# Ledger of designs, part 49: peptides against a protein of PDB entry 3VA4

Target 1, 107 residues: chain A of PDB entry 3VA4
Amino acid sequence: EPIGQLRLFSGTHGPERDFPLYLGKNVVGRSPDCSVALPFPSISKQHAVIEISAWNKAPILQDCGSLNGTQIVKPPRVLPPGVSHRLRDQELILFADFPCQYHRLDV

## One batch from the design tools (peptide; made by RFdiffusion4, then SolubleMPNN)

Design b2_p10_8_s2 (from b2_p10_8 with P1A)
Fold by OpenDDE base, seed 2:
Structure b2_p10_8_s2 (fold): chain B 107 residues (1-107), chain A 10 residues (1-10)
Amino acid sequence: as target 1 above (107 residues)
Amino acid sequence: AVPAPPPPVL
C-alpha cells in the first residue's frame, strides 16, 4: 500500500498527476521504469530518489546528480547531489522546472 | 534540457 503521494501540478505539460510512494526507494526520473516517471526532457533519466524507511518516518529526498537540479520551495533551497533532505508533509519540490508536492498518506 | 528556474515564493 502507498505510504505517501507525490503530486505533479498541472502545467504546460498537461493535467495534474498523482504518484503513489511506497516503502523503499522511489526513483524520480525521465526513464519509464522510474517509480515516479516524469517523461520530460528537462528531467534526468534518474533525477532524484525519495526513500521511505517506515510509515512513521519522514521520507528522505536526494538529488541523484541531475542536470537541472532539485529544489525545495519554502524555504528556498537547492539540494546538492547526494545530500539527504527530510521531507515535510505538504512540502513543495521542484524537479528541474516541474513543481510537485509531497503528501503523507494516513494508512 | 532546460535549466531550472529559482524556487518560487509561495
Scores: peptide ipSAE 0.046, ipTM 0.710, DockQ to the pose 0.515
Fold by OpenDDE base, seed 3:
Structure b2_p10_8_s2 (fold): chain B 107 residues (1-107), chain A 10 residues (1-10)
Amino acid sequence: as target 1 above (107 residues)
Amino acid sequence: AVPAPPPPVL
């Protein structure tokens, strides 16, 4: 069962999409085999990773050296490649120019 | 891959 969710907000690309997040590594990227597949040119094939080590621990987000970066919205911050960022519930994230939101699911 | 436009303001 999913432990978290990543929501891609609606935009010019189409409607909102919700991606389940599981224990382990959830890769965000343009490649179709990514856990969070964002098939858009501005997204790197392997853009970032959300790692969930346990249901009761905050997930860790890392940018994987993406071309167009990963940013936190509040407060605004560009994530350095490979540096661990602990996700807060309801955190707003930009993968390149695509706004997303992390949500912790009740289990 | 193509360069992204500036990110939206949220």
Scores: peptide ipSAE 0.047, ipTM 0.712, DockQ to the pose 0.930
Fold by OpenDDE base, seed 4:
Structure b2_p10_8_s2 (fold): chain B 107 residues (1-107), chain A 10 residues (1-10)
Amino acid sequence: as target 1 above (107 residues)
Amino acid sequence: AVPAPPPPVL
């Protein structure tokens, strides 16, 4: 069962999309085999990873050395590659120019 | 990959 959700907000690319997040690694990227597949040219093939462990269901987000970066919106912060960021519920994230939101599921 | 434009205002 999914532990969390990543919402890609609607935009010029199309409608809103919701991606389930599971225990382990949830790779965000342009490659179609990513858990969170964002098939857009500004997204790196493997852009970032959201890791959820059994010890702490709060996800850890890391940028994977993406070309166009990963940012937290509030407060504004660019994530250096490989540096862990613990996601808060309802946190807003930019993968390149694509705004997303993490939501914790009550499971 | 294409360079990203400035981020949107949220």
Scores: peptide ipSAE 0.046, ipTM 0.711, DockQ to the pose 0.897
Fold by OpenDDE base, seed 1:
Structure b2_p10_8_s2 (fold): chain B 107 residues (1-107), chain A 10 residues (1-10)
Amino acid sequence: as target 1 above (107 residues)
Amino acid sequence: AVPAPPPPVL
C-alpha cells in the first residue's frame, strides 16, 4: 500500500516514470535495489532517502552525500548532506539533473 | 558516476 509517489519527469532519458513510496526509508539512487532506482550515471548509487514515518506525516528528504546533489526547486535550495527537509505535496526536486515530483497519495 | 550537467529549467 503506497503512501506516496515520486514521479520522474520525461526527458532525454525516456518517458516519465512513477515510483511508489512506502512507510519507512525509500532510497533514491542508481543502484538497482533502490526503492527509487534511477539508473543514470549522474545519480549516486545511494543518492538520497525519502523517509515516511506515518501516513499522516510529511515525508523527510535527505541527501546522502551524493556527488551531484539534491535540490528543492521552489523555493530553490541545495540540500546539505544529511539535513532533513520535510516534503510538501507536489514538491519539485532535482536529483542531480533529473527533475522529479513528490505526490502524496490519498489512500 | 559522472558529473551532472546544469539543472534543467522547469
Scores: peptide ipSAE 0.048, ipTM 0.715, DockQ to the pose 0.914

Design b2_p10_8_s3 (from b2_p10_8, 3 letters changed)
Fold by OpenDDE base, seed 1:
Structure b2_p10_8_s3 (fold): chain B 107 residues (1-107), chain A 10 residues (1-10)
Amino acid sequence: as target 1 above (107 residues)
Amino acid sequence: AVPAPPAPAL
């Protein structure tokens, strides 16, 4: 069952999309086999990873050395590649130029 | 390469 959700906000690319997040690694990227598949040129094939463990339900976000980066919106900062960031509920994230929001599910 | 994204605005 999904433990969280990643929302891609609507934009010029199209409507809003919601992606379920599961225990283990949830890869964000342009490659079609990614858990969070974002088929856009500015997204790296393997852009970032959201990892969720059973013991600490709060996901860990890491940029995978993407071309156009991964940023936290508030307070604004670029995530260094491979450095762990613990996601807070309702946190706003930029993958390249695409705004997203993490939501923790009640399970 | 794609240009760098704009600063966060949300």
Scores: peptide ipSAE 0.048, ipTM 0.703, DockQ to the pose 0.538
Fold by OpenDDE base, seed 3:
Structure b2_p10_8_s3 (fold): chain B 107 residues (1-107), chain A 10 residues (1-10)
Amino acid sequence: as target 1 above (107 residues)
Amino acid sequence: AVPAPPAPAL
């Protein structure tokens, strides 16, 4: 069972999509083999990574040196490449121009 | 390269 979920909000690209997140590294990127595959031109092949070390620990988000960046919405800021950011439940994230939301699964 | 992303609006 997944430990978390990353929601890609609906937009011009299509409807909302929910991606399961598991223990270990969940790569976000345009490459089809990414855990969170976002097949869009503005997304880097390997854009960011969400690492979950344990079910009871906050995931770590890192930008992988993406072209169009990874941003936190509250408060708004761009994540420097390689800098660890602890994700909070329901945190809103921008991968390039795509708004997403992390959700911790309780079951 | 693609255009820079917009500022957060959520």
Scores: peptide ipSAE 0.051, ipTM 0.711, DockQ to the pose 0.563
Fold by OpenDDE base, seed 5:
Order: C-alpha cells, then structure tokens, then sequence
Structure b2_p10_8_s3 (fold): chain B 107 residues (1-107), chain A 10 residues (1-10)
C-alpha cells in the first residue's frame, strides 16, 4: 500500500505521471529499475532517493550526487548531495529541469 | 565543474 505519491507534471516530455511511494527507499532516476523511473537524459541513473521510514513520519529526500541537481522550489534551494531534506506535503521539487510534486496519501 | 541546475519553473 502506497504511503505517498510523486507527480511528474506534464511537459514537452509528455503527459503527467504519478508514482506511488512506499515504505523504504524510493529511488528517483533514469535507470528503468528505479521506483520513480524518469527516462530522460538530464536525469542521473540514480538521481535522488525518497526514504519513508514510517507511515507517520515525513519522507526524507536526498540528492545522490546527480549531475543536474535536485531543487526545492519554494523557498528555492539546491539540495547538497547526501543532505537530508524533510518533505512537506504538497512540496514542489525539481529533479534537473523536471518539476514534480510530493503529496501524502490518506491511508 | 558541474553546472548549476536550471531555475525553478513552478
């Protein structure tokens, strides 16, 4: 059962995509075996990770040393590699140039 | 050096 969801907004790449997020590590990356597979050249094979340690705790986002970075939109911040960022509900995130949004699911 | 990522769009 998913605990959260990551939405990739529609754009020149195509339509919106929704990715379920589960307990544990949800890897974001270009590699097809990633939990959040973003098959775009500007995305690193393993770009970032969203870790959910418990259903009642905010997920932790970490950049994995990606080439084109991970940013929080408001307030704007580039995430240093390996530094934990606690995701807020409705958080807007850029993986490279791809805008996404995290939201918590009611479970 | 790694170039800076693009500015936020949303």
Amino acid sequence: as target 1 above (107 residues)
Amino acid sequence: AVPAPPAPAL
Scores: peptide ipSAE 0.052, ipTM 0.702, DockQ to the pose 0.300
Fold by OpenDDE base, seed 4:
Structure b2_p10_8_s3 (fold): chain B 107 residues (1-107), chain A 10 residues (1-10)
Amino acid sequence: as target 1 above (107 residues)
Amino acid sequence: AVPAPPAPAL
């Protein structure tokens, strides 16, 4: 049962994609074994991680020292590697140049 | 290396 969803907006890369997020570690990266696999050159093999705990189910996003960074759109800021950021519902995120949106599922 | 991404604009 997914606790959240990460939506990759459509763009020059192709159509929109929705990735389910589960309790525990959801790795975002170019590697095909990532929970959120973004097979694009600008994405690091292991780019970031979205960790969801059973305590409050609010995701914590951390950049994993990616080459092209992870940014929050509003208010705009670059996430330093390894620094925890608590995701808010409907939050817009940039993994490199790819815009995504987190959505908390009602479960 | 891949060039840096543009500034956020959403």
Scores: peptide ipSAE 0.045, ipTM 0.701, DockQ to the pose 0.562

Design b2_p10_8_s4 (from b2_p10_8, 3 letters changed)
Fold by OpenDDE base, seed 1:
Structure b2_p10_8_s4 (fold): chain B 107 residues (1-107), chain A 10 residues (1-10)
Amino acid sequence: as target 1 above (107 residues)
Amino acid sequence: AVPAPAPPAL
């Protein structure tokens, strides 16, 4: 049962995509075995991780030392590698230059 | 990996 969703907005790369997020670690990256697979050259193979616990359904986002970084859009902030960021519902995130949005599912 | 362009505004 997915607890959250990560939306990749449509762009020059193609149409919008929605990725389910589950309890535990949801890896964001270019590698095809990532939970959130973003098969784009500017995305690191293991770019970031979104971790969701059972008792705290607000996910923790960490950049994994990606080449092109992870940013919060509002207000703009670059996430230092390995530093935990608590995601807010509807939060807008940049993985490299790819805009995404986190959505908390009410299941 | 390839360097990313400037982030878009949202």
Scores: peptide ipSAE 0.049, ipTM 0.711, DockQ to the pose 0.924
Fold by OpenDDE base, seed 5:
Structure b2_p10_8_s4 (fold): chain B 107 residues (1-107), chain A 10 residues (1-10)
Amino acid sequence: as target 1 above (107 residues)
Amino acid sequence: AVPAPAPPAL
């Protein structure tokens, strides 16, 4: 059962995609075996990770040393590699130039 | 990987 969801907004790449997020590590990356597979050349094979340690705790986002970075939109912040960022509900995130949004699911 | 629009330098 998913605990959260990551939405990739529609764009020139195609339509919106919704990715379920589960307990544990949800890897974001270009590699097809990533939990959040973003098959785009500007995304690193293993770009970032969203870790959910418990259903009642905010997920932690970390950039994995990606080439094109991970950014929080409001307020604007580039995430240094390996530094934990607590995700807020409805958080807007850029993986490289791809806008995404995290939201918590009611379970 | 190819460059995206450059984020601020880390």
Scores: peptide ipSAE 0.043, ipTM 0.703, DockQ to the pose 0.364
Fold by OpenDDE base, seed 4:
Structure b2_p10_8_s4 (fold): chain B 107 residues (1-107), chain A 10 residues (1-10)
Amino acid sequence: as target 1 above (107 residues)
Amino acid sequence: AVPAPAPPAL
């Protein structure tokens, strides 16, 4: 069962997409084998990772040294590669220029 | 990869 959800908002790329997030490592990237596959040229093949542990189920987001970066919207900041960021429910994230939102599921 | 433009305002 999914523990969370990552929503990619609709835009010039197309419609909204919702990606389930599971315990363990959820890779965000352009590669089709990523759990969160964002097939866009500005997204790195392996862009970021959202890791969820069984301890508290709060995701940890890390940028994987992406070309175009990972940012938190509020408060705004660029995530340095490999530095852990604990995601808050409803948090808004930019992978490159693609706005996304994390939602914690009640499970 | 293609360079990303400035991030949109949300």
Scores: peptide ipSAE 0.045, ipTM 0.712, DockQ to the pose 0.901
Fold by OpenDDE base, seed 3:
Structure b2_p10_8_s4 (fold): chain B 107 residues (1-107), chain A 10 residues (1-10)
Amino acid sequence: as target 1 above (107 residues)
Amino acid sequence: AVPAPAPPAL
């Protein structure tokens, strides 16, 4: 069972999509082999990573030096490449121009 | 990759 979920909100690209997140590294990127595959031109092949070390620990989000950046919405800020950000439940994230939301699964 | 448009308002 997944430990978390990343929701990509609906938009001009299509309907909402939910991506399961597991223990270890969950790579977000345009490459089809990414855990969170976002096949969009504005997304870098290896855009960011969500690392989950344990079910009872907050995931760590890092931008991987993406072209169009990774941003936190509350409060708004661009994540510097390689800097660890602890994700909070229900946190809103922008990968390039794509709004997403992290959700911790309780069961 | 191409430049991204402005991010949507959330």
Scores: peptide ipSAE 0.044, ipTM 0.716, DockQ to the pose 0.929

## One batch from the design tools (peptide; made by RFdiffusion4, then SolubleMPNN)

Design b2_p11_3_s1 (from b2_p11_3, 4 letters changed)
Fold by OpenDDE base, seed 2:
Structure b2_p11_3_s1 (fold): chain B 107 residues (1-107), chain A 11 residues (1-11)
Amino acid sequence: as target 1 above (107 residues)
Amino acid sequence: MPVEFDPSVLE
């Protein structure tokens, strides 16, 4: 059962997509076997990871040394590779140039 | 790096 959701906003790439997030590591990347598969050239094969340790804890986002980076939108912050960032509900994230939003689900 | 993103355009 998903504990969170990552929304990829609609854009030139196509319509909005919602990805379920589960306990453990949810890899964000271009590779099709990623939990959050973003099949776009500017996304690294393994771009970032969202780790959820428990349903009642904030997820941890880490960039995995991606080519085009991972950023928090508000307040703006570029995430250095491997540095933990605790996600707030409704947090806006840029993976390369793709805007996404984390949403906590009620479980 | 991508240009600055204005989140208000998504709200």
Scores: peptide ipSAE 0.109, ipTM 0.752, DockQ to the pose 0.201
Fold by OpenDDE base, seed 5:
Structure b2_p11_3_s1 (fold): chain B 107 residues (1-107), chain A 11 residues (1-11)
Amino acid sequence: as target 1 above (107 residues)
Amino acid sequence: MPVEFDPSVLE
């Protein structure tokens, strides 16, 4: 069962989408086989990864050397490629210019 | 890099 959720907010691309996050690596990218598939040209094929090592540990977000970057919204911070960022509940993330939100599920 | 996003729009 999912431990977390990544929400892609609605926008010009279309409606909101909610992606379940599981233990292990949840790849964010344009490729259709990504756990979080964002089929948009500004998203790299493998853009970032959200790794959840345990249900009681905060997920780790890493940019995978994406072209258009990964940012934390509050406070604003561009994530250097490969550098681990511990996600807080309700964290707002920009993958390229697509706003998303991480939410920890009550399991 | 993309321009900063105002999250208040999403709240």
Scores: peptide ipSAE 0.125, ipTM 0.757, DockQ to the pose 0.195
Fold by OpenDDE base, seed 3:
Order: structure tokens, then C-alpha cells, then sequence
Structure b2_p11_3_s1 (fold): chain B 107 residues (1-107), chain A 11 residues (1-11)
């Protein structure tokens, strides 16, 4: 059962898409087998990872050494590769130039 | 670096 969600906002790429997030590692990347598959050339094959260790703990976002980076929007922050960032509910994230939003699901 | 994004457009 999903305990979180990552929303990819609509844009020139197409409509909004929602990706369920589960306990464990949710890989964000261009590769089709990623939990959050973003099939866009500016996204690295394995771009970042959202790890959820428990339903009552904030997920951890890490950039995986992506080419075009991972950023927190507010306040603005570029995430160094491999450095853990605890996601807040409703956190806005840029994977390369793709805006996304994490939110916790009520289960 | 990615293009600038204004989060206010999402509110």
C-alpha cells in the first residue's frame, strides 16, 4: 500500500502524473524500471532516490549523482550527491527542470 | 543548472 505520492506537474511534456511511493527505496529516473519513471532526456537513468523507512517518518531524498541535479524549490537548495534531505509534506522538488511535489498519503 | 521555477504558479 502506498504511503506517499510524488506528483509530476503538467507541462510541455504532457499532463500531470502521480506516482505512488512505498516503503523502501523509490528510485526516480529515466530508466523504465524506476519506481518513478520520468522518461525524459534531461533526467538521469537513476537520478535520485526517495527512501521511506517507516510510515511515521519523513522520507529521505538523495540525488544519485545526476547530470542535471536535484533541487528543493522553497527555500531554494541544490542537493549535493548522496546527501540526505528529509522531505516535508508538500515539498516542491526539481528533478532537472521538472517540477514535482511530494505529499504524504492519509491511510 | 535547471531553468528557474516560480513556485507561486502552483499555488
Amino acid sequence: as target 1 above (107 residues)
Amino acid sequence: MPVEFDPSVLE
Scores: peptide ipSAE 0.096, ipTM 0.748, DockQ to the pose 0.255
Fold by OpenDDE base, seed 1:
Structure b2_p11_3_s1 (fold): chain B 107 residues (1-107), chain A 11 residues (1-11)
Amino acid sequence: as target 1 above (107 residues)
Amino acid sequence: MPVEFDPSVLE
């Protein structure tokens, strides 16, 4: 049962892709075993992590020291490595140059 | 490094 969803918008890389997010750690990265696998060279093998707690279903996003960074779009903010950012519903995120959007699944 | 993203494209 997914608690949230991360949408990778369509672009030159291809069509839109939706990734389910579950309780615990959802790793975002280029490695194929990541929960959110973004197989692109500008994405670090382990780029970031979206952690969802049973106590608070609002996800915590942390950059894992990625090469090309993680940004919040509105307002623009580069996330320092290891610093927690609480995601809001419909939050727009840039992993390197790939725009994504988080939305909560009301289940 | 990150490319500029215009969220207006989602409206």
Scores: peptide ipSAE 0.107, ipTM 0.741, DockQ to the pose 0.254

Design b2_p11_3_s2 (from b2_p11_3, 4 letters changed)
Fold by OpenDDE base, seed 1:
Structure b2_p11_3_s2 (fold): chain B 107 residues (1-107), chain A 11 residues (1-11)
Amino acid sequence: as target 1 above (107 residues)
Amino acid sequence: PPVTFDPSVLE
């Protein structure tokens, strides 16, 4: 069962989409086999990773050296490649220019 | 990276 969710907000690209997050690595990227598949040209094939461990279900977000970056919205911060960022519930994230929100599921 | 985002639009 999913223990988290990443929501891609609606925009010019189309309607809102929700992606389940599971234990282990959830890859965010343009490649269709990514856990969080964002099929947009500005998203790198493997853009970022959200890793959730059994020991601590709070996800760790890392940019994977993406071309157009990964940012935390509030407070604003560009994530350097490979640097771990612990996601807070309801945290807003920009993958390139696509706003998303992490939501912890109550499980 | 480009683009700024105002989180208030989501609240």
Scores: peptide ipSAE 0.105, ipTM 0.752, DockQ to the pose 0.201
Fold by OpenDDE base, seed 2:
Structure b2_p11_3_s2 (fold): chain B 107 residues (1-107), chain A 11 residues (1-11)
Amino acid sequence: as target 1 above (107 residues)
Amino acid sequence: PPVTFDPSVLE
């Protein structure tokens, strides 16, 4: 059962897409095997990871040394590779230039 | 490179 969700907002790439997030590591990347598969050339094959340790604990986001970076929108910050960022509910994230939003699911 | 994004566009 999913613990959270990552929403990819609609844009020039196409419509909105929602990705379930589960306990453990949820890899964000261009590779089709990623939990959050973003099949866009500006996304690294393994771009970032969202790790959820428990249903009642904030997920941890880490950039995996992506080419085009991972950023938090509010407050604005670029995430250095491998540095843990605790995600807040409803947090807005840029993977390269693709805006996404994390939210907790009511489970 | 870092991108400036206005989140109000998505809200």
Scores: peptide ipSAE 0.099, ipTM 0.751, DockQ to the pose 0.187
Fold by OpenDDE base, seed 3:
Structure b2_p11_3_s2 (fold): chain B 107 residues (1-107), chain A 11 residues (1-11)
Amino acid sequence: as target 1 above (107 residues)
Amino acid sequence: PPVTFDPSVLE
């Protein structure tokens, strides 16, 4: 049962995609075995990780030392590698130049 | 390098 969702907005790459997020580590990256697989050259193989410890706790986002970075849109902030960022519901995130949005699923 | 995204896309 998914606890959250990461939405990749539509763009030149194609249509919108929704990725379920589960308890534990949800890796974001270009590698096909990632929980959130973004098969684009500007995305690092292991780009970032969204860790969910419990359904009632905010997920933790960490950049994994990606080449093109991870940013929060509002307010604008570049995430230093390995530094924990608590995701807010409806948070807008840039993985490289790909806009995404996290939201909690009330299940 | 920093990239910008317009949140108005959600509207």
Scores: peptide ipSAE 0.087, ipTM 0.732, DockQ to the pose 0.187
Fold by OpenDDE base, seed 5:
Structure b2_p11_3_s2 (fold): chain B 107 residues (1-107), chain A 11 residues (1-11)
Amino acid sequence: as target 1 above (107 residues)
Amino acid sequence: PPVTFDPSVLE
């Protein structure tokens, strides 16, 4: 059962996509086997990871040394590779130049 | 480099 969701907003790439997030590691990347597969050239094969250790704890986002980076939108901040960032509900994230939003599911 | 983004455009 998913406990979170990552929304990829619509854009030139296509329509909006919603990715369920589960307990454990949810890898964000261009590789098709990623939990959050973003099949775009500017996304690294293994771009970032959203780890959820427990349903009642905020997810941890870490950039995996991506080429084009991972950023938090408000307030703007580039995430250093491997440094944990605790995600807030409704947080806006940029994976390369792709805007996404995390939100906790009411389950 | 950092990318400027206006979140109000998405909401």
Scores: peptide ipSAE 0.103, ipTM 0.751, DockQ to the pose 0.174

Design b2_p11_3_s3 (from b2_p11_3, 4 letters changed)
Fold by OpenDDE base, seed 2:
Structure b2_p11_3_s3 (fold): chain B 107 residues (1-107), chain A 11 residues (1-11)
Amino acid sequence: as target 1 above (107 residues)
Amino acid sequence: PPVEFDPSVLE
């Protein structure tokens, strides 16, 4: 069962979408086989990864050397490729120019 | 990177 959720907010691309996040590595990218598939040209095929090691631990977000980057919104920060960022509940993330939000599920 | 995002738009 999912441990977390990544919400893609609604925008010019279309309506909101929610992606379940599971234990292990959840790849964010344009490729359709990604756990979080964002089929947009500005998203890299393998853009970033959200790794969840345990239900009671904060997930780790890493940019995978994406073309258009991964950013934390509050406080604002561009994530260098491969550098671990511990996600807080309700954290807002930009993958390229697509705003998303991480939500911890009550499991 | 992309244009700066104002999170208040989503709150």
Scores: peptide ipSAE 0.096, ipTM 0.757, DockQ to the pose 0.201
Fold by OpenDDE base, seed 1:
Structure b2_p11_3_s3 (fold): chain B 107 residues (1-107), chain A 11 residues (1-11)
Amino acid sequence: as target 1 above (107 residues)
Amino acid sequence: PPVEFDPSVLE
């Protein structure tokens, strides 16, 4: 069962999309086999990772050395590669120029 | 990284 959700907001690319997040590593990237597949040129093949553990269901977000970066929207912060950021419920994230939102599922 | 995002557009 999914523990969280990552929502890609609607935009010029198309309609909103929701991606389930599970225990373990949820890779965000352009590659089609990513847990969160964002098939856009500005997204790196393996852009970032959202890891959720059984001990702490609050996700840890890390940029994987992406070309166009990963940012937290408020307060604005560019995430250095490999540095852990604990996601808060409803947190807004930019993967390159694509706005997303993390949502915790109460399961 | 891309231009700063204004979160108010999502509210």
Scores: peptide ipSAE 0.092, ipTM 0.743, DockQ to the pose 0.195
Fold by OpenDDE base, seed 3:
Structure b2_p11_3_s3 (fold): chain B 107 residues (1-107), chain A 11 residues (1-11)
Amino acid sequence: as target 1 above (107 residues)
Amino acid sequence: PPVEFDPSVLE
């Protein structure tokens, strides 16, 4: 069962979408086989990864050397490729220019 | 990186 969720906010691309996150690696990218598939040209095929090691540990976000980057919104920070960032509940993330939000599920 | 997103839009 999912223990986290990544929300893609609504925009010009369409309505809001919610992606379940599971234990292990949840790849964010344009490729259709990604856990979080964002089928947009500005998203790299394998853009980033959200790794969840345990239900009681903060997920780790890493940019995978994406073309258009991964950023934390508050406080603003561009994530260097391969550098681990611990996600806080309700964290706002930009994958390229697509705003998303991580939240922990209460299960 | 892309244009900054204003998080206040989401509040």
Scores: peptide ipSAE 0.087, ipTM 0.746, DockQ to the pose 0.206
Fold by OpenDDE base, seed 4:
Structure b2_p11_3_s3 (fold): chain B 107 residues (1-107), chain A 11 residues (1-11)
Amino acid sequence: as target 1 above (107 residues)
Amino acid sequence: PPVEFDPSVLE
């Protein structure tokens, strides 16, 4: 059962898409075997990781040394590679220039 | 880094 959701907002790439997030590591990247597969040229094959633990349901986001970066929108912050960021419910994230939103599910 | 997203569009 998913613990959270990552929403990719609609844009020039196409319509909105929702990705379930599970306990453990949820890899965000261009590779089709990623948990959150974003098949766009500006996204790195393994771009970032969202890790959710059983003892702390708030996800940890880390950039994996992506080419075009990972940013938090409010307050604005560029995430250095490998530095942990604890996601808040409804947090807005940019993977490269693709806006996404994390949603915590009530489970 | 990429162009900053305006979050007010989503509110």
Scores: peptide ipSAE 0.110, ipTM 0.750, DockQ to the pose 0.201

